# Peptides against a protein of PDB entry 2Q3Z: the designs that were tried, part 97

Target 1, 272 residues: chain A of PDB entry 2Q3Z
Amino acid sequence: YVLTQQGFIYQGSAKFIKNIPWNFGQFEDGILDICLILLDVNPKFLKNAGRDCSRRSSPVYVGRVVSGMVNCNDDQGVLLGRWDNNYGDGVSPMSWIGSVDILRRWKNHGCQRVKYGQCWVFAAVACTVLRCLGIPTRVVTNYNSAHDQNSNLLIEYFRNEFGEIQGDKSEMIWNFHCWVESWMTRPDLQPGYEGWQALDPTPQEKSEGTYCCGPVPVRAIKEGDLSTKYDAPFVFAEVNADVVDWIQQDDGSVHKSINRSLIVGLKISTKS
Target 2, 254 residues: chain A of PDB entry 2Q3Z as posed
Amino acid sequence: YVLTQQGFIYQGSAKFIKNIPWNFGQFQDGILDICLILLDVNPKFLKNAGRDCSRRSSPVYVGRVGSGMVNCNDDQGVLLGRWDNNYGDGVSPMSWIGSVDILRRWKNHGCQRVKYGQCWVFAAVACTVLRCLGIPTRVVTNYNSAHDSNLLIEYFRNSEMIWNFHCWVESWMTRPDLQPGYEGWQALDPTPQEKSEGTYCCGPVPVRAIKEGDLSTKYDAPFVFAEVNADVVDWIQKSINRSLIVGLKISTKS

## One batch from the design tools (peptide; made by RFdiffusion4, then SolubleMPNN)

Design b2_p17_2_s4 (from b2_p17_2, 9 letters changed)
Fold by OpenDDE base, seed 5:
Structure b2_p17_2_s4 (fold): chain B 272 residues (1-272), chain A 17 residues (1-17)
Amino acid sequence: as target 1 above (272 residues)
Amino acid sequence: KEEELLKSTEQRPVGYK
């Protein structure tokens, strides 16, 4: 999880699982230096360099910083996300074959955000950076991955009498979503939460004012301990949310229906 | 459309069906 430079990332859907080869390249020339630049341009360093540097011995702290810095939201981060099929002014997310070219482009263009990424690109770059910094890390794919926006552990759809979705379509389920899991101790938590921690660098929801997510113990998600730092409710919902339809009839009545055709969560952890 | 989504390597919403 630190030494492996080549791996696979899972894509597609639960019914049609696909994978692509990916070069993480954490030991290629100059990559460690780029990772150190990433730390030196993070908002916490710019605010108080001494405090930031004193905390870099903590994989919890570093993991959270990297989660925020892999996306360019809120900071001088690495990647700009795009999902609308208009990639002509950059590189299509589907064109990348490794993290090295992305990181080199970012650094060589004065830490200007690289266009473009989607979930697996964010996750793969985060994996490279964390491995460079000595943190054991793997990419995770979750099929039928929920994006809960209001922390109620539900994906809610409002529908008319014909079943057509009405109003804002903000809450959603991805065909797949990727993030990373990193191995670390959690001295900031009660005993027993050491081990794999989920970190999500794709900008989905703000955590303490920044587009970052985690680290949260995988054990906490499994056991439903939603009070655990950081962002346990959001990560829990990605893999466990229930889907509810609110159906409005002609008479103005609203009926609740559990949508059993949309089953959230099928998580695959990689071996490298 | 549904089959295309299921076979896609792009990250796409599927919750609106």
Scores: peptide ipSAE 0.428, ipTM 0.882, DockQ to the pose 0.562
Fold by OpenDDE base, seed 1:
Structure b2_p17_2_s4 (fold): chain B 272 residues (1-272), chain A 17 residues (1-17)
Amino acid sequence: as target 1 above (272 residues)
Amino acid sequence: KEEELLKSTEQRPVGYK
């Protein structure tokens, strides 16, 4: 999880699982220096360098910083996300074969955001950076992954009497979503939450004002402890959200229906 | 269309099953 530089990332859907080879390359020439630059341009360092540096011995702190800095939202981060199939002014997310080229491009262009990434690209770059910094990390793929926007642990669809979705869809389920899990102790929590911690660098929701997510103990998610920092409700919903249909009737009444055909979450963790 | 979506390597909404 630290020494492996080559691996696979899972994509596709639950019915059609695919994988791609990926070069994480955490020990390639210059990559450690780039990871250190990433830390030195983060907003917390720019605000108070001494305080930021004093906290870098904590994998909890570093993990949260990396989660925020892998995306370019809010800061001088690495990647700009795009999902609309218009990639002509950059590189298609599907074209990347490893993290090294992305990180080198970012650094060589004065820490200018790299175009473009999607979830597995964000996750893979985060994995490289964290491994480079000595934190055991793996990429995780979750099929039928929910994006809960209002923190109610539900994916809600509004439908007419014919079952057709009404209005603009905000909450959604991804065919797949990728994030990372990092191994660390959690001295900031009660005993028993050491081990794998989920971190999500894809800009989905703001956490404490920044597009970042985690770390949150995988055990806390499994046990339903949603009070556990950081961002337990959001990560819980990614793998466990229920789907609800609000069905409008001709008389203006609304019927609540649990959608049992949509099952959120099928998580696959890698061994690399 | 649905099958094409399910076979895609792009991250995409699964829609409204």
Scores: peptide ipSAE 0.426, ipTM 0.883, DockQ to the pose 0.545
Fold by OpenDDE base, seed 3:
Structure b2_p17_2_s4 (fold): chain B 272 residues (1-272), chain A 17 residues (1-17)
Amino acid sequence: as target 1 above (272 residues)
Amino acid sequence: KEEELLKSTEQRPVGYK
């Protein structure tokens, strides 16, 4: 989880699982230096360098910083996400074969955001950075991954009388979503939450005002302990949310229906 | 459309079921 530089990332869907080879390249020349630059341009460092540096011995702190800095939202982070199939002014997310080129492009262009990434690209870059910093990390893929936008542990779809999805604010499920799990102790929590911690660098929701997510103990998610920091409800929903349809009628009535055809969550951890 | 989505390597929303 630290020494391996090549691995596989899982994509596709639960019914059609695919994988791609990925070069994490954490030991390639200059990559560690780029990871250190990433830390030195983070908002917390810019605000108070001494405080930020003093906290870098904590993998909890560093993990949260990296989660925020791998995306370019709110800061001088590495990647700009895009999902609308308009990638002509950059690199298609599907074109990347490793983290090294992305990180080098970011650094070489004055820490300008690299276009473009999707979930596995964010996760893979985060994995590289965290490994460089000595934190055992793996990429995980969750099929039928929920994105809860209003913190109610539900994915809610609004539909017309014909079952067609209506509105521009309906919540959503990804065909797949990738994030990382990092191994660390959690001295900031009650005993028993050491081990794998989920971190999500894809900019989905703000956590304490920044597009970052985690670390949250995988154990806490598995046991349903939503009180654990950070972002337990969001990560829990990614793998456990229930799906509800609100069916609208012409008379203004709304019918609530549990959608049992959309089963959220099938998580696969990588060996690398 | 559904089959295409299920076989896609792009991250895309599902929920049209």
Scores: peptide ipSAE 0.440, ipTM 0.886, DockQ to the pose 0.563
Fold by OpenDDE base, seed 4:
Structure b2_p17_2_s4 (fold): chain B 272 residues (1-272), chain A 17 residues (1-17)
Amino acid sequence: as target 1 above (272 residues)
Amino acid sequence: KEEELLKSTEQRPVGYK
């Protein structure tokens, strides 16, 4: 989880699982230095360098910073996400084969955001950075991954009387989504939450005003402890959200129905 | 479209009618 520089990232769907090789490259020349630059340009450092540096011994703190800094939302972060198939002014997310080129491009262009990333790219870069910083980290893939935007642990579809989905979907399910799990103690939590912590660097929702997510104990998610910082409800929903259909009838009445045909979440954690 | 989505390596929203 720290030493492995080459790995696989799972993509596709639950029915058609694919994987790609990925060069994490955490030990390649200059990568550690770039990771340190990443820390030195984070908003917390810019606001109070001494305080930020004093907290870098905490994997919890660092993990959260990295989660935020891997995406360029709200800061001078590494990657700009894009999902609209318009990648011509950058690099297609599907073109990346490793984290090293991304990080080097970021640094070499004055910490200008790299175009473009999607979930596995964000996750992979985060994995590289965290490994560089000595935090055991693995990329995980979750198929049928929910993106809950209103923290109700539901993915809600509005349907007409014929069952057809209506309007723009605010909430969604990804065919797959990737994030990372990092091994750390959680002295900031009650005992028992040490171990794997989920961190999601893909800019999906803001956490305390910043596009970051986690760390949250995998155990907390498994046990349904949604009070556990950070972002337990969101991460829980990614893997456990129920799908609800709001079926509107001609008379304007709305019927709530649980969609049991769509199962959110099939998480694969890498062993390397 | 469904088949394409199922086999896609691009991260995409899924929706079931």
Scores: peptide ipSAE 0.441, ipTM 0.885, DockQ to the pose 0.553

Design b2_p17_3_s1 (from b2_p17_3, 6 letters changed)
Fold by OpenDDE base, seed 3:
Structure b2_p17_3_s1 (fold): chain B 272 residues (1-272), chain A 17 residues (1-17)
Amino acid sequence: as target 1 above (272 residues)
Amino acid sequence: SDLELEQYPVGDPRIPK
């Protein structure tokens, strides 16, 4: 989880699982230096360098910083996400074959955001950075992954009488979503939450005002302990959300229906 | 197509059932 530079990332759908090869390249020349630059341009460092540096011995702190800095939202982060199939002014997310080129482009262009990424690109870059910093990390894929926007552990669809989704589809279920899990102790939590921690660098929801997510103990998610920092409800919902349809009738009435056909969550962890 | 490999919302009309 630290030494492996090449691996596979799982994509596709629950019914049609696919994978791509990925070069993480954490030991390639200059990559560690770029990771250090990433830390030195993060908002917390710019606000208070001494405090930021004093906390870099904590993988919890560093993991959270990296989660925020891999995306360019709110800061001078690495990647700009795009999902509308219009990638002509950059690199298609599907074109990347490794983290090294992305990180080098970012650094060489004065820490300007790289166009473009989707979840597996964000996760892979985060994995590279965390491994560079000595934190055991793996990419994970979750099929039928929920994006809960209001932390109620539900994916809510508004539908007309014909079952067609109405309005802005803010909450959704992704065919797949990738994030990372990092191994670390959690001295900031009660005993027993050491081990794999979920971190999500894809800009989905803000955590304490910044597009970042985690670390949250995988154990906490499995056991349903949503009180553990950071962002347990959001990560829990990604793998466990219930789906509710609000069906609107012509007479203005609304019927609540539990959608049992959309099953959220099928997580696959990589072996290396 | 690349569309089938990238992220999309479940039920996206662009993806054939």
Scores: peptide ipSAE 0.402, ipTM 0.858, DockQ to the pose 0.526
Fold by OpenDDE base, seed 1:
Structure b2_p17_3_s1 (fold): chain B 272 residues (1-272), chain A 17 residues (1-17)
Amino acid sequence: as target 1 above (272 residues)
Amino acid sequence: SDLELEQYPVGDPRIPK
């Protein structure tokens, strides 16, 4: 997971799984230096360099910093996300074939955000950076991945009497979503939570005021321990949320219905 | 196509069922 530089990222949908080759390139010339620059421009370093540097021996700390710095939200991060098919002023997210070009562009343009990324691009760059820093990391794809905005572990749709979704959809289910899992000990938690930790660099929800997510033990998610830092409820919902329809009738009454046709979560972990 | 690989909400009308 640290030594491999080429791999595959899974995309598509639950019914039609696809993959693309990806060059992570963590050992290519200059990439380590770029990763170190990423750490040196993070908000915590700018606020207190000595404190930040003293904590870099912790993969928990570094993982959380990287999850925040791979996106450009709130800081001088690497990638700007876009999902509206208007990519003319940058590079289409679908055009990237590796992390190296992205990181080099970011550095060569004075740490200016690179346009554009979607989830697998964020995840892949995070994977490269973490591997470069010596943290075993893999990209994970979750099909029918939920985005819960209000931390109630539900995806809620409001529908009219004809079943049509009403209003702006804040919560939603992605056809697929990618994040990373990193192997680390968790001395900050109770015994048994060492191993794979989920980290999500795609800017979806703020954690402690910053668009970052994790690390959270995969085991905690599997066991439903939502009190485990960091961001267990959000990651849990990505793979386990229930879907609820609120249906308004002609008489103004509202009926709650569990949508059993929408099943959230089908996670695939890569070997490379 | 690019649409086959990009993210979209489940139920997007652009994608066949």
Scores: peptide ipSAE 0.377, ipTM 0.850, DockQ to the pose 0.534
Fold by OpenDDE base, seed 2:
Structure b2_p17_3_s1 (fold): chain B 272 residues (1-272), chain A 17 residues (1-17)
Amino acid sequence: as target 1 above (272 residues)
Amino acid sequence: SDLELEQYPVGDPRIPK
């Protein structure tokens, strides 16, 4: 989880699982230096360098910083996300084959955001950075991954009497979503939550004002302990949200229906 | 196409049924 530089990332859909090879390259020349630059341009460092540096011995702190800095939202982060299939003014997310080129481009262009990434690109870069910093990390894929926007552990669709989705889709389910799990102790939590911690660098929801997510104990998610920091409800919903249809009838009445055809969550954890 | 390989919302109209 620290030494391996090549691996596979799972993609596709729940019905058609695919994978691609990825070069994490955490030990390639200059990558460690770039990772250190990433830390030195994070908002917390810019605000108070001494305080930030004093906390870098904590993988919890560093993990959260990296989660925020892999995306360019709110800061001088690495990647700009795009999902509309219009990538002509940059690099298609599907074109990347490793983290090294992305990180080098970011650094060589004065920490200017790299265009473009999607979830697996964000996750892979985060994995590279965390491994480079000595934190055991793996990329995980969750099929039918929910994005809960209002923290109610539901994905809600509004439908007309014919079952057609109405209005702008705010909440949604990804065909797949990738994030990382990092191994660390959690002295900031009650005993028993050491081990794998979920971190999500894809900008989905703000956590304490920044597009970052985690670390949250995988055990807490498994056991449904949503009180554990950080961002347990959001991560829980990614893998466990229920889908609800609000069906409006012609008479103006609204009927609540549980959508059992959309099953949220099928997580695959890699061994490398 | 790249559309088949990229991340997309379930039910995306760009994806053929």
Scores: peptide ipSAE 0.400, ipTM 0.858, DockQ to the pose 0.501
Fold by OpenDDE base, seed 4:
Structure b2_p17_3_s1 (fold): chain B 272 residues (1-272), chain A 17 residues (1-17)
Amino acid sequence: as target 1 above (272 residues)
Amino acid sequence: SDLELEQYPVGDPRIPK
């Protein structure tokens, strides 16, 4: 995982799985230096450089920092996300073919946010950075990926009597979503949670005030241990949320219905 | 196409059915 510089990222939909080649390029010239700059501009370093540096031996700490710094939310992070199909003032997320150009642009422009990224771009850049830092990492794609905003492990749609979704669609299901899994021990947790840890650099929800996510043991997600830091409920929901339709009738009555046609979660982990 | 590779909410009218 650390050694592979070329790979594939899965995209598309559950019904139509696609992939693109991606150059992670963690060993290309200057990339490691850029990754170190990323660490040096993170808010924790700026607040207390000594403390931040002392914690960089922890892949848990570094992973969390990277998940936050790959996005530009709340900090001088790498990528600005955009999903509205208006990318004219930057680079279309679909145009990227590797992490190297993104990281170089970020650094060369004084650590200004690079426009634009979507989930796989965030994930891929995070993967590059983490690999550079010696953390085995892979990109993961989850089809029908839920974005739970209220931590109830549900995606709730409000529908009228005709089945039409009403109101804002704050909670939603992505056709696909990408994040990374990194291999690390978890001395900060009870024994048994070493192994793959999910980290999500796409700015979806704040974790402890910052747009970051994880690390959370994949095992914890599998076993439903939602008390496990970090962000277990959110990650769990991404792959396991149930979909609930609140069907409102003309008389104002509301009927709760489990939507069994929308199955959340189809995770594909890359083998390299 | 770019449309096929972008993230969209499930049910988005832009997604081909």
Scores: peptide ipSAE 0.406, ipTM 0.863, DockQ to the pose 0.559

Design b2_p17_3_s2 (from b2_p17_3, 7 letters changed)
Fold by OpenDDE base, seed 2:
Structure b2_p17_3_s2 (fold): chain B 272 residues (1-272), chain A 17 residues (1-17)
Amino acid sequence: as target 1 above (272 residues)
Amino acid sequence: SDKELTQYPVGDPEIPK
């Protein structure tokens, strides 16, 4: 996981699974230096350099920092996300073939955000950075991935009597979503939660005030232990949320219905 | 198509698949 520089990332939908080749390139010239710059411009370093540096021996700490810094939200992070198909003033997320060009562009332009990324781009860059820093990491894809905004483990749709979605669609299900899993011990948790930890660099929800996510033990998610830090409920919902429709009738009554046609979660973990 | 490889919401009747 640390040594592999080329791999595949899964995309598409649950019904039509696709993959693309990706050059992670963690050992290419200058990439490690860029990763170190990434650490040196993170908000925690800027706030207290000594404290930040003293904690860089912890993959838990570093993983969380990287999760926040791969996106440009709240900091001088690497990538700006965009999902509206308007990429003319930058690079289409579909155009990237590896992490190296992205990281080099970021560094060479004074740590200015690179336009643009979507989930697999965020995940792939995070994977590169974490591997550079010696943390075994893989990209994972979850089909029908839920984005729970209010932390109730549900995706809720408000519909009129005709079934049409009403109002702002703050909660949603992605056709697919990518994040990373990193191997590390968790001395900050009870015994048994060492191993793969989920980290999500795509800016979806704030964690402790910053757009970052994890690390959270994959085991905790599988076992439904939502008390484990970090962000267990959010990650759990990505793969396990139930979908609920609130249907408003013409008379003003509201009917709650479980939507069984939308099954959340089909996770694929890569072997490289 | 590029759409097949990009992220988009599912289950929304207003967004064609």
Scores: peptide ipSAE 0.402, ipTM 0.787, DockQ to the pose 0.521
Fold by OpenDDE base, seed 3:
Structure b2_p17_3_s2 (fold): chain B 272 residues (1-272), chain A 17 residues (1-17)
Amino acid sequence: as target 1 above (272 residues)
Amino acid sequence: SDKELTQYPVGDPEIPK
């Protein structure tokens, strides 16, 4: 989880699981230096360098910073996400074969955002950075991964009488989603929450005003302890949201229907 | 296809993607 530079990332769908090889390359020349630059351009450092540096001994703090800095939202982060299949002005997310090229491009272009990434690219880069910084980290894939936008632990679809989804801001379930899990102690929490912590660098929802997510104990998610920082409800929903259809009828009435056909969450953890 | 390896919203269970 720290020493392995080559690995696999799982993609596809629950019914058609695929994987790609990925070069994390955490020990390649210059990569550690780039990771340190990433820390030195983060908003917290720019606001108060002394405070930021004093907290870098905490993997909890560093993990949260990295989660935010791997995406370019709100800061000088590494990757710009795009999902509309229009990648002509950059690199297709499918073209990347490792984290090293992405990080080098980011650094060499003055910390300008690299185009483009999707979830596995974000997760893989975060994995590389965290490993560089000495934090044991692995990429995980969750099939049928929910994106809860309003923190109510539900995926809500608004549908017309024909069952067609309405609205531009509908909540959704991804065919798959990737994030990382990092091993760390949690002295900021009650005893028992040490171990794997979920971190999500893909910009999905803001946490304390920034597109970042976690760390949250995997144990807390499994046990349903949603009071545990950070972002337990969101991560919980990714793997265990209920799906509700709000069906609009021709007469203007709305019918609530529990969608039992859409099963959220099938998580696969990597072994290397 | 490469499309199957990218992220996309899950459709209705009865309508295969």
Scores: peptide ipSAE 0.400, ipTM 0.785, DockQ to the pose 0.474
Fold by OpenDDE base, seed 5:
Structure b2_p17_3_s2 (fold): chain B 272 residues (1-272), chain A 17 residues (1-17)
Amino acid sequence: as target 1 above (272 residues)
Amino acid sequence: SDKELTQYPVGDPEIPK
């Protein structure tokens, strides 16, 4: 999980699972230096360099910083996300075959955001950086991955009497979503939460004011301990959210219906 | 298809696309 530089990332859909080879390249020339630059331009370092550096011995702290810095939201982060199929002014997310080119482009252009990424690109770059910093990390894929925006553990659709979805449809289910899991102890938590920790570098929701996510123990998610820092409810919802339809009738009444056709969560972890 | 390699919202199978 630290030494492997070549791996696979799962994509597609639950019914049509696909994978691509990916070059993480954490040991290629200059990559460690770029990872250190990433740490040195993070908002916490800029605010108080001494305090930031003193905390870099903590994988928990570093993991959270990396999850925030892999995306360019709120800071001088690495990647700009785009999902509208208009990539003409940059590089299509599907064109990337490894993390090294992305990181080098970012550094060589004065830490300017790289266009463009989607979830697997964010996850892969985070995986490279974390591995480079000595944290065992793997990319994971979750099919039918929920994006809960209001932390109620539900994906809610509002429908008219004909079943047509109304409103912006801000909450959604992705065909697939990728994030990373890193192995670390959790001295900041109660005993038993050491092991794999979920981190999500794709800018989906803010955590403590920054687009970052985790680390949260995979065990906590499995056992439903949503009080566990960081961001347990959000990560839990990605893999366990229920889908609810609110159907408005002609008389103004609203009917609640559980959507059983949309099943959230099919998680696949990688061996490398 | 290349679209299958990208992220997109899953549609409700009960709603015509």
Scores: peptide ipSAE 0.397, ipTM 0.795, DockQ to the pose 0.439
Fold by OpenDDE base, seed 1:
Structure b2_p17_3_s2 (fold): chain B 272 residues (1-272), chain A 17 residues (1-17)
Amino acid sequence: as target 1 above (272 residues)
Amino acid sequence: SDKELTQYPVGDPEIPK
């Protein structure tokens, strides 16, 4: 995983799975230096350089920093996300074919945010950075991926009597979502949680005040241990959330209905 | 198509799958 520079990223939908080739390029010239710059401009370093540097021996710490720095939310991070099909003032997320160009653009423009990314771009860049820093990492794709905003492990839709969604669409299910899994020990947790850890660099929810996510043991998600840091409930919901419809009637009554037609979660882990 | 590669919400009757 660390040595592989070329790979594939899965996209599309559960019924129409596609993939694209991607150049991670973690060993290309200058990429390591850029990754180090990424660490040196992170908020924790700027606040206390000594403390930040002392913790860089921890893949847990570094993974969390990288998940936050790959997105430009809250910091001088790499990518700005956009999903509204208006990419004229930047580069379309679909145009990228590798992480190297993105990282070089970021560095060459004074660590200004690169426009634009979506989930697979965020994940791919994070994968590159983590691999560059010696952390075995792979990109994963989850089809019908839930975004739970209130940490109740449910995707809730408010509907009128005709089934039409009402109000602001906050919670949602993505056709697909990508994040990364990194291999590391977890000395900060109880024994048995070493191995693959989920990290999500796409800015979805804040964790401890920053748009970052993880690391959380894949085992914890599999076993339903939602007390495990970091962000276990959110990651769990991405792959396991139940869908509930709140149907409002004309008389003001509300009916709760389990939506069994929307099945959350179909995760594919890449082999390279 | 680009739609096949981009992210979009599913399950919304107002948004085609």
Scores: peptide ipSAE 0.403, ipTM 0.786, DockQ to the pose 0.525

